Peptides against a protein of PDB entry 6DSZ. Designs and how they scored, part 31

Target 1, 361 residues: chain A of PDB entry 6DSZ
Amino acid sequence: NYVVTAQKPTAVNGCVTGHFTSAEDLNLLIAKNTRLEIYVVTAEGLRPVKEVGMYGKIAVMELFRPKGESKDLLFILTAKYNACILEYKQSGESIDIITRAHGNVQDRIGRPSETGIIGIIDPECRMIGLRLYDGLFKVIPLDRDNKELKAFNIRLEELHVIDVKFLYGCQAPTICFVYQDPQGRHVKTYEVSLREKEFNKGPWKQENVEAEASMVIAVPEPFGGAIIIGQESITYHNGDKYLAIAPPIIKQSTIVCHNRVDPNGSRYLLGDMEGRLFMLLLEKEEQMDGTVTLKDLRVELLGETSIAECLTYLDNGVVFVGSRLGDSQLVKLNVDSNEQGSYVVAMETFTNLGPIVDMCV

## One batch from the design tools (peptide; made by RFdiffusion4, then SolubleMPNN)

Design b1_p10_1_s2 (from b1_p10_1, 3 letters changed)
Fold by OpenDDE base, seed 4:
Structure b1_p10_1_s2 (fold): chain B 361 residues (1-361), chain A 10 residues (1-10)
Amino acid sequence: as target 1 above (361 residues)
Amino acid sequence: SLEEALASLY
């Protein structure tokens, strides 16, 4: 019996940080195909806690904390449209990952979107949104007592959604998305009515954004709004304020991932297709009435890493660089640059053995 | 500055 110890997948396709194991622990969760790895972030590095096999490739992995929960819950959607909400429970030395809710969210009708699966959670934990199929937005209401994830679809007039996020600070759940039509790419917002199961007009829109606008970042309060990342430009809009920058440095390679550093959205990490790591900075202006507005956007090159599929700021200037194409890394952001002008130092490298081709023998 | 921004991470 050759127990072919199936090599564990090493390519990272997602990562998130939060408080999953406890309210106090900072966790790093890493998705490697069908495998979920859970770490505690310590001063000494990553401490492995648990590994979980999923019934399919992880397509979406998001932490969220519903009102009244002491720690984060984990939403997972697989590429086969199996959805679950997971909870970490520890009783003494016994560690269990409990399924709080599950469901299959596959539709019998619909064209799978070419840009893949997008899953988002409302910051106020009112719903999960899924872009699975062109012209449909799936909503999973978040109800505490529901063990079965029930979903419904809302029809989108915009057939070619590029990216979508829930906005912060909205009375009703509000999505912001980049879409493409024959005239180009545009940004639009919709309010999501759970009661009526329809979209209402959102607070703002921006027509004719950059042709290669590819990512939406929802910005927390006090700024609110969204950042739109393109090939040549980064724009901000919140309904009242619009800002755009076109830093030449981002033209060299496409930004492919981002992660928020600060809870208030003052800083983000950006990774490009060449493995360059940037910091996006939101400069605040405090008005006389105490309102905070965005004064400026800046992009700074930090250094070079493996090509990031995902980025996660941990703590104390430590960043996890999840790579699909290369080795994943823990890197340190230093205050001072080295002789090459880099602020990035690799702390640990995790060898990527490439795609485990499941040779179904 | 970038340095000030990075310093605030510690």
Scores: peptide ipSAE 0.621, ipTM 0.966, DockQ to the pose 0.932
Fold by OpenDDE base, seed 2:
Structure b1_p10_1_s2 (fold): chain B 361 residues (1-361), chain A 10 residues (1-10)
Amino acid sequence: as target 1 above (361 residues)
Amino acid sequence: SLEEALASLY
């Protein structure tokens, strides 16, 4: 009996940062297939706290803080449509990950979307949104007293959603999404009515965006709105202001992931398919009335890393580069470039042993 | 500048 010690998964397919273990701790959470790794970010590096086995491949992993919670909760959706909300509890040396709520959100009817599962959380924690199937948007209302995750579907007229996010600063939960139709790709917004279980007209739309527009970034206040990332262009829209840039450097490789650096959305990290790391900068202009508007967008090349599946800015210029195709890294952003013009220095590398082929023996 | 943006991370 060769006990094949099942190698732990090493390929990273998601990462998030927040305050999961406590209000004070900065955590890095890493999804590696069916495994969740929880770290505390320290001055000395990543301190492992706990590893959790999940009942399936992690497809969505998002931290959120409902009103009146002292720390973040974790939403997980698996590739088999098992949803849960997890809480970290520590009592002395005893560490427990408890399930506050769970449910299966699989539909009996629907075509699974070819672009995979998208899961998003409203910034005000009113709902979770899921794009699982073409022509459907699933809503999970966030209710504190509900141990069972209940979901309902709203029909989307737009069958080919590319990416979707909840916007910030909206009175009602509002989604912004890129979709494709026979005329090209477009951006649209919808308000989500929990009461009526329907979409209402959103605040704005932008028809005929770049043909390869692939990513939506919801921008926090004071800017609000969204950034749309394509192959050739990066655009901003908030209903009142539109701005587009087409930096030649982004044409060389497709941007595949992003992460917000600042809580106010003034800076983002971008990773492309060649492992290039960029900073996207939002320059503000303060108006005479005290309103803040977007003045300009800039993209700056920071350096090269492993090909990121996900990026997470931690603190003090430290970035976690979660890689599926290569080794994951902790990297430092330096103020000064090296002789090669790079601002990136690898601090730690985490070996990726490749895809775990589930050999069903 | 990029340098100013990076400096503000520390």
Scores: peptide ipSAE 0.616, ipTM 0.965, DockQ to the pose 0.959
Fold by OpenDDE base, seed 3:
Order: C-alpha cells, then sequence, then structure tokens
Structure b1_p10_1_s2 (fold): chain B 361 residues (1-361), chain A 10 residues (1-10)
C-alpha cells in the first residue's frame, strides 16, 4: 500500500487576521484550496494550531464578531455554494472547530457572474451579502439561534457588478458597489431592508468613475464612505466629500489586492500585479466641531514582494503576503529604507509547489 | 513622512 502522501496545497487563495482562537490571541487564517490553516501570531513567528479540510474550494473566508461574542466567528463559502459559520473551541489540549450554522446557497436560476463569487459581512453583523449571479444580491440574515443558514435574493438592476462592500456607520445595512453599463463604470449605494426584502435608495452615487475602477474599500468611522481603486486613480467618497488622486506610480501595474492596517482606516496596504507593495495613507483634518474629515490621500511605495493574491497586516510591521502564483511570505516593514530604497524585508518564505489538482476520486 | 508612519507600527 503506497500511501501516496497527497501533497498539501501550497498556493494561497485567501487570508484573514483576527481573534478566532480567543479574544486575546491574534490569528492568521490561510485558505489553500480546500484546506484552512490556523496560526497564532507570536513574537517568535507563526505557531500552527490546526489544519481543517473543507468540503470544497474556499471562495470566501471572513471573520466577524456578533454582538455578545467574546471572539470572532468564521464565515466560509465554497465554490459549490456551501456556506458555514465556524467557531473555535478548546478544552484543555482538545481543539475542535464547530459548525454553528450551515446551508447551501446555490440558485437553480441565474447566470454565474464572470468576476466570480463575492461575499461580504455587514460591519454591525446584521447580515451576510453574496453576489453569486448577475442581477441578484443574496442576503443571509445573521441570527444566533439558527443552525440553518437561510437566504433570500433581492433583484439588482445593475447586472455587471465589479466589486461590492458594506459601508460602516449606516443605520440600515448599506452596500456600495462598482458596476459597468454601456456608458462606463459607476458607483452606487443601496440600503438593504431585511423586513421588506428589497433595496432602498442609498445615501449617494457617483456616475462615470474611471473606466478600470475595480475595487471598493469600505472606510470605518470617523471618515466613513468608500475608496474606489482604479488603474490610474484612487478616489474617496462619503456623500459629502469627494477626493481623487492619480499618482503616476500606480499606472505601471494594476492594483489587485488590499488590506486595512489601522482599525480606523487611516492606512491600507496595496499589492499590484508586479509584486509591488504600497501604503495608502488617509490624512486627517479635525474640524472645530470635533468631526474628522479626510484632508488628502497619499500612496507610498514600500518595496517588492511575491505577487499577492491576498495581503493581511499582522502586528509590529509584519505582513503576510499570500501568493497563488509565487511563494507566500512573511515580510517586515522597516522604518528606514535599505540601499535600494525598500522598506520591505522578507522574514520567511513559504514554497509554492503549484496548484494541487484535487482529483475527485 | 513615510518613516513617521512606519515608526507608528512599533
Amino acid sequence: as target 1 above (361 residues)
Amino acid sequence: SLEEALASLY
């Protein structure tokens, strides 16, 4: 019996940071096809805690903390539309990953979107939103006592959604999305009514954004609003304030991923198709009434890494670079640049042996 | 500066 030790997947297709094992532990969670790896971030590096085999390729992986939970829960959606909410439990040395809720959210009707699966969670944990099919927005209400994830669809008039996020600081759950029509790309907002199962008019819209606008970043309070990332420009809008920058440095390669560094949304990491790592900085202006407004946006080149599929800031200037095309890395952001002008130093490299073809036996 | 922003990460 040749136990062909099936090589573990090494290509990273998602990563998140949060407090999954406890309220105090900082965790890194890595999705590698059907495998979930859970680490504790320590001063000595990444400590492996658990590896979990999933029932399909992980398409969405998001941490969230419902009101009254001491630690984060994990939402996973697979490419076959199996959804679950996972909880970490430890009793002494025994570690269990518990399924709190599960469901299949596949529709029998609808065109699968060309831009793939998008899954988002309301910052106030009222609902999960899913863009799976053109012209539909799926809602999963978050209820603590429900072991079965129930979903409903809302019709979306905008057929070609590029990216979507929930906004922060909204009385009702509010989505912001980039969409394309024959006239170009646009940004729109909708409020989501759980009671009526419909969209209401959102607080703002922006018609005729950059033609290659590809990503939405929801900005936390006190700024609120959203950042729209294109090929040539980065824009901010919150309904009251609009700001746009067009730094020449971002024109060299397309930005493909982002991650928030600060809880207040003052800094973000950006990765492009050439493996360049940037910091996006939001400059604050404090008004006389104590309100904080956005003064300016700035982009700074930090250095070069593997081509990121996903980025996540850990702590103390350490960043995990999840790569699908190359080796994943732990990198350190230094205060001072090296002789080449780079602020990035590789701490650890994780060899990517290529895509594991899941032979369904 | 960028250096000041990076210094605040430590």
Scores: peptide ipSAE 0.617, ipTM 0.965, DockQ to the pose 0.928
Fold by OpenDDE base, seed 5:
Structure b1_p10_1_s2 (fold): chain B 361 residues (1-361), chain A 10 residues (1-10)
Amino acid sequence: as target 1 above (361 residues)
Amino acid sequence: SLEEALASLY
């Protein structure tokens, strides 16, 4: 009986950056199936801190900072609907990942959505939202003293949600989502009432977006609103302003992931199915009243990487490219292009050994 | 420019 030591998973299915280990440390967290890897980002590279086994495949991994917390907490949802909120604690050399809260959020009745699990956190940490099943939006209220994650469902009239995010700068938690109906794809917003456990009418909607609109990016203040990414177009809407671009370069391959570079949402990284890395730039215009509005959107090709499942900007032009299909990478964004016109240089490569085929011999 | 945007990362 050869105990084949189960090879650790190498395919990356999620990554996030934030301040999880301390208020001062910049962390990279990587999800590899059932495994969570925690790194500290240093000038010398990634320093491994801890690995954590999860009770299932990680489907959602998000950092968030409730009011009065000095560091970020980690929300994890597994493919089996086990939810937890994790905290990092260190005492000397002893490192503990503690569960602040947990719960199973599976419903007895519901059609699992074909596009998989979506988990989002309100920027003001009022709630977690989950799209698990068609026609349902699950809400987990965030309460500091509650060790048990309790959830409730709100019915969605829109049965086929493509992507959903919480918006920034909203008095009430507000979702923005792309959905599909027989007439095409559309964008809609809803306010979420925790008290009444219902949706209220959101601030805006946009009917008949691009047929292949696939991603929503919530834009921080001062811009607010959302970016909608399609196959051929990138659009912005905040209720008052609409802007659309259709750069020919994005038509060559589908954009599949994104990450915000700046806290104010001025720059984003975009990755496509060919491993091309782009920067999306939001150009600001300052109005006479001191308000900042979006003037224009621009997309620039940076270079080529492994095909990203997820992207996260670290610091100093360093980006982690999490890949499921290829090797994950740390890449540097240079100011000057190389001879091939690329601004991207690979700093480190993390070998992806592919799917562990359990060869039962 | 792209170069200006990239320069501001450092």
Scores: peptide ipSAE 0.630, ipTM 0.967, DockQ to the pose 0.930

Design b1_p10_1_s3 (from b1_p10_1, 3 letters changed)
Fold by OpenDDE base, seed 3:
Structure b1_p10_1_s3 (fold): chain B 361 residues (1-361), chain A 10 residues (1-10)
Amino acid sequence: as target 1 above (361 residues)
Amino acid sequence: SLEEALAELY
């Protein structure tokens, strides 16, 4: 009996940070194909808590905290459209991952989108949004008592959505998305009506954005609005204010991932296809009425890492760099640059053994 | 400065 110890997957395809094990613990969750790894972030490094096998490749992994929950819940969607909401439960030394809700959200009709699966959660935890198919936006209402995840589709006139997020600070759940048509790429917003199961007109739109605009970042209050990242430009829009920068340094390689550092959205990490790590800075201006507005955007080069598939800020200047193509890393952001002008120091490297080809023998 | 922004992480 050759127990082929199937090597555990090492390529990272997603990572998130939050409070999953308790309200007080800071956790790092890592998706490696069908595996979920759960860590507690400590002053000594990452402490492994649990590994969970999923019944499919993880396509979406998001933490969220419904009203009246003491800790975050985990939403997972697999590449086979199996959705679940997971809860961490510890009783003494016994650790269980409980499925609070589950469902299959696959449609019999629809063209799978070429840009893959997008899953987003409303910041107020009213719904989950899914872009699975061209011309459809799927909504999963979040209800505490529902063990079965029920979904409905809303028709989207924009067939080629590039990226989509829920906005912050909206009375109704509001999406912001980049889409492509024959005239170029554009940004649009829609309000999502749970009652009517339809889109209403959103607060703003921006036609003719950069041709290579690829990512939407929803900005928390007090700024609100969204950041649109392209190949040559980074733009901000909130309905009242528009600001664009075109820093030459971002033209060298495509930005492929981002993560928010501050809860108020004043700083973001950006990773490009060359493994460069940037900080995006939002400069605030306090108005006479006490409102905070965006004064300027700035991009600063921090240093070089492995090519990030995903980034997540932990604490105390520590960043997890999840890599699919290379080794994943824990890196520290230093206040002072080294002799090479880098603010990044590798603390720990996690060897990537490459894609596990599941040879079904 | 970048250094000032990084100092706020600690």
Scores: peptide ipSAE 0.555, ipTM 0.959, DockQ to the pose 0.932
Fold by OpenDDE base, seed 5:
Structure b1_p10_1_s3 (fold): chain B 361 residues (1-361), chain A 10 residues (1-10)
Amino acid sequence: as target 1 above (361 residues)
Amino acid sequence: SLEEALAELY
């Protein structure tokens, strides 16, 4: 009897950084199909803390900190639309992952979106937003006392949403999204009314963006607004200011993932389909009144890594490169380039053994 | 510069 020890999945399909185990610990959380791996980031590297089996393939994994929580909570949505909010609890050596809330958010009616599941959390933790189906935006209100995740749908007139984020610094939860219609791709904003369960007009829109605009990055204060990433251009809009760059270097391969480096949104990591790692820089301009505005955008090539499915900045120039197609990596960003002009050094490589075909017998 | 931006990571 060959006990084929079912190899653990090694392909990474999501990663996040935050303070999940404690307020003080910096954690790396890695999603590998149905498995969640929890690490503590240390000066010596990644210390494994816990592995958790999920009841399905992880489709969304986001850390968030509701007001009055000392540490982050974890939102997970599976590919089968099981949602949960998880809390880490440790009592001595006993480690428990507690489900604070759960629910199934599947609709009986709706076309699953071709671009897959998108899950986002309002920066003020008022709601979770889900794009699961074309023409629908699902809202999960965040209530501390509710163990059952209840959701409602708001109809989107825009049937083909490419990407969506919640904006920062908005009185009401406000989404910004790229969508496609017969005329091209556009950016629009909506305020989400929890009370009326409807969209209100958002603060701004940008019609006729780049045809291959694929990603929205919500920019925190003081800049606010959003970055729109295309194949040929990167644009910024906050309602009052518009900036666009078209660096030739990004035309070579499509940017497929991003991660914010600075809490204030001054720097981002970008990964493309060729495994190139970039830094997006937001240059500040201080006004005479002490207000900070965006002066310019700049993209710099850092080097080459495995093809990132997800990126997350840890600390001290260390980046985790989560790869689905190749080996995941822990890389160091150096101040000085090597002889090849690369600022990236691989510190650790995590072998990807390929997709585990769960043959459900 | 990029080097200045990278130096701020340490």
Scores: peptide ipSAE 0.558, ipTM 0.959, DockQ to the pose 0.963
Fold by OpenDDE base, seed 1:
Structure b1_p10_1_s3 (fold): chain B 361 residues (1-361), chain A 10 residues (1-10)
Amino acid sequence: as target 1 above (361 residues)
Amino acid sequence: SLEEALAELY
């Protein structure tokens, strides 16, 4: 009986950075199909802490910190609609991943969305939002004492949602989403009422955005609002200010992932289908009243990496490039470019052996 | 500049 030790999956389908193991530790969490890998980020590199097997392919993985928690909790949703909230606990050398809450959020009725599963968390940790099915937005209220994840659906008039995020700095939980109708793609906002289990009118909308608008980035305070990424353009809107750029360099390949570098949302990393890594820069203007407004948007080419499925900024100019199609990488962003004009240096490469077909013989 | 932005990472 050759126990073919099933090779561990190597293709990365998600990554997040936060403080999961402790308040002080910086962690990198990597999703590889059904496997979760937990690392501590150190000056010497990535230190492995724990690996966890999940009951299905990880579709959503997000860190969040409810009020009064000392460290981040982890929300996971699988492709089979199993949801859980996980906590890291260490007692001496014993490491446990504790399930605080779980539930199945599958609906018996609904068309699964063609753009796949979207999971988002309100920045104030009031709720989790899920776009699983066309014309439905699922809400999971976040309650600390609830071990059972209960969800309800709110009907969306917009049947074809492309991407959705919660906005920052909103009195009520507010979503911003790109949707498609027969007239094109549009951006809309809704407030989510937990009490009434309905949508209220959001603060703003933008009709007739770029036809290939595909991603929403929620921008933290002081800017607020959202960035909309398309094939040809990048736009910012916060209800009061609109700004659009169309840098020719982004037309060469589709931007497919993003990650925020700064807590204040002044810089983002962007990755495209050719493995190009960009920095999106938000230039600030300080008003006489002390308010900060967006002056300009700029996109700069940093260099080339593996084709990113996900990006996450760690610290000190180090970025993890999670790749599904190629090798994942740790890369360093340098202040000065090399002879080829690249600001990117590969520090470590993680071999991707491709899809492991578990042939149960 | 990009260099100034990158310098702020360190």
Scores: peptide ipSAE 0.541, ipTM 0.956, DockQ to the pose 0.942
Fold by OpenDDE base, seed 2:
Parts: structure tokens; sequence; C-alpha cells
Structure b1_p10_1_s3 (fold): chain B 361 residues (1-361), chain A 10 residues (1-10)
């Protein structure tokens, strides 16, 4: 009987940063199939704290901080539609991951979306939104006292949602999404009424965006609005201002992931299918009335990394590159370029052994 | 510049 020691998964399929272990600690959380790895970010690198086995492949992993919580909570959704909210508790040397709430959000009726599971959290922590099935938007109201995650569906007229996010700075929870119809791809917004369990008209829409528009980035205040990333263009819209760029450099490979660098949304990291790392910069213009508006968008090539499945800016120019296809990396962004014009230096590499072929013996 | 933006990371 060869006890094949089941190799732990090494391919990264998600990563997030926040303050999960404490209010003071900066954490990196890494999803590797059914495994969650929790690290503290230190000046010396990543310190492992805990590993958690999940009852299924992690499909969504998001940190959020409800009002009155001292640290972030973790929302996880598995590919089998098991949802949970996790809390980190430490008492001396004892570390516990506590389930604050859980539920199964699978529907008996619905076509699973071909673009997979999308999970998003309202920036004001009013709800979780899930795109699991075509023509449905699932809402999980966030209630602190509820140990059972209750969900309801709202019918979505747009059957082919490409990506969706909650917007910042909205009185009501507002989603922004790219969808496809026979006429092309479009951007639309909806307000989500928890009370009436319906969509209301959102603040803006943009019809006929780029045909390959694939990602929505919700931009924090003071800018607000959203960035739409395509194959050939990057656009910004907030209802009042529209701006588009078409930098030739992004046409070479599809941008597949992004991460916000600054809390105010002035800088983002972008990764493409060739492992190129970019910085997207939002240039501000201060108006005479004290309002801040977007002046320009700029994309700059930083360098090359492993092909990112996910990116996470940590601190001090350090970026975690989570890779599914290659080795994950910690990289440093330098102020000055090297002789090759790269601003990226690999600090640490994490070997990816490839997909665990579950040989069911 | 990019260099100025990168300098603000530190």
Amino acid sequence: as target 1 above (361 residues)
Amino acid sequence: SLEEALAELY
C-alpha cells in the first residue's frame, strides 16, 4: 500500500490582502484550490500563520470590514456554492478560524454561467452579490447577528454578464457590470434595493464599449465610478466624466488581473497573459471648488513576472504575484529601472508543481 | 513620471 502523500496544491487561484489576524497586521491570504494559506507580511517577508482546509475549491475570497469590527472578516464561496464568513481569533498561542456565518447558496433552477462564479462585496458592507447563474443576481444581506447566510435572487435582464463590481460612494448599493448582447458589449449600473428585493435604475450606463471589454474596476472616492479594461482600450466613467486611452502596449496580450495600489484608487497593477506587469495611473485634477476629477489615464510597463492569476500589492513596493500556470513570486518594484528597462525584481519564488491530478485510485 | 509614482510607494 503506497501511501501516496497527497501533495498540497501549489497553483494559486486567488489572493487578497488586508487586516485579518489583527487590526495592525498586514496579511496575505492565498487560495490554492481547497487550501487557504494565511501569512503576516513582515519586513523579512511572508510569515506563515495558519493553513485552513476548505470543503471545496475556493471560487471567491474577499476581505471586508463591517462597521464596528476591529479587523477584517473573510468571505469564502466554494465552487460547490458553500458560503462562509470567517473570523480569525488568537488567544495566546492558540489560533482559531471561526465560522461567523455559513450557508449553501446553490439554486435548484438556473444555468451556471459559462464565465464562472463572480462574488463581490459592497464597500459599505451592506450586502454580498453573487453572479452564479445566467439571468440571476444573488444577494446575501450582511447582518452581524445572523449565523445563517440567507440569500435571495434578483432577475437580471442581461443574461451574459462578463464582470460586475459594486461602486463606491453610492447611497444605495450599486453594481456596475459589463454585459454582452447581440449588438456588442455594454456597461450598465443598477441600484440594489434590499427592501424591495429588486433593481432600480443606476446612475449611468455606457452602451457600445469595446467588443473585448472584460473587467470592471470600481474606483474609490474621490474619483468614484469605474474603469473598464478591454483588449485595446482602458476607459473610465463616473456618470459625469468619460475618458478613454488605447495604449498600443496592451494590445500585445490580454490583461487578466488587476489590483489597487492606493486606497484612493490613484494607481493599479495590471497583469497580462504574457506575465507583463503594468501600472495604471489616474492623474488627478483639483478643481477651484475643491473637487477632484480625473485628468488623465496612463499605463506604464513595469516589467515581467510569472503569469498572474491574481496580484496583490502589499507594502513598500512589494507585490505578490499569484500564479496558476507558473511559479508564484514576491517581487519588488524599484524606483529606477535596470539595464533592460525593468522596474521589477524577483525577491522570492514559490514553486508550482502544476495541477494535482487527483488520481482516484 | 513613472519614477515619481514609484518613489511614492516607499
Scores: peptide ipSAE 0.579, ipTM 0.961, DockQ to the pose 0.964

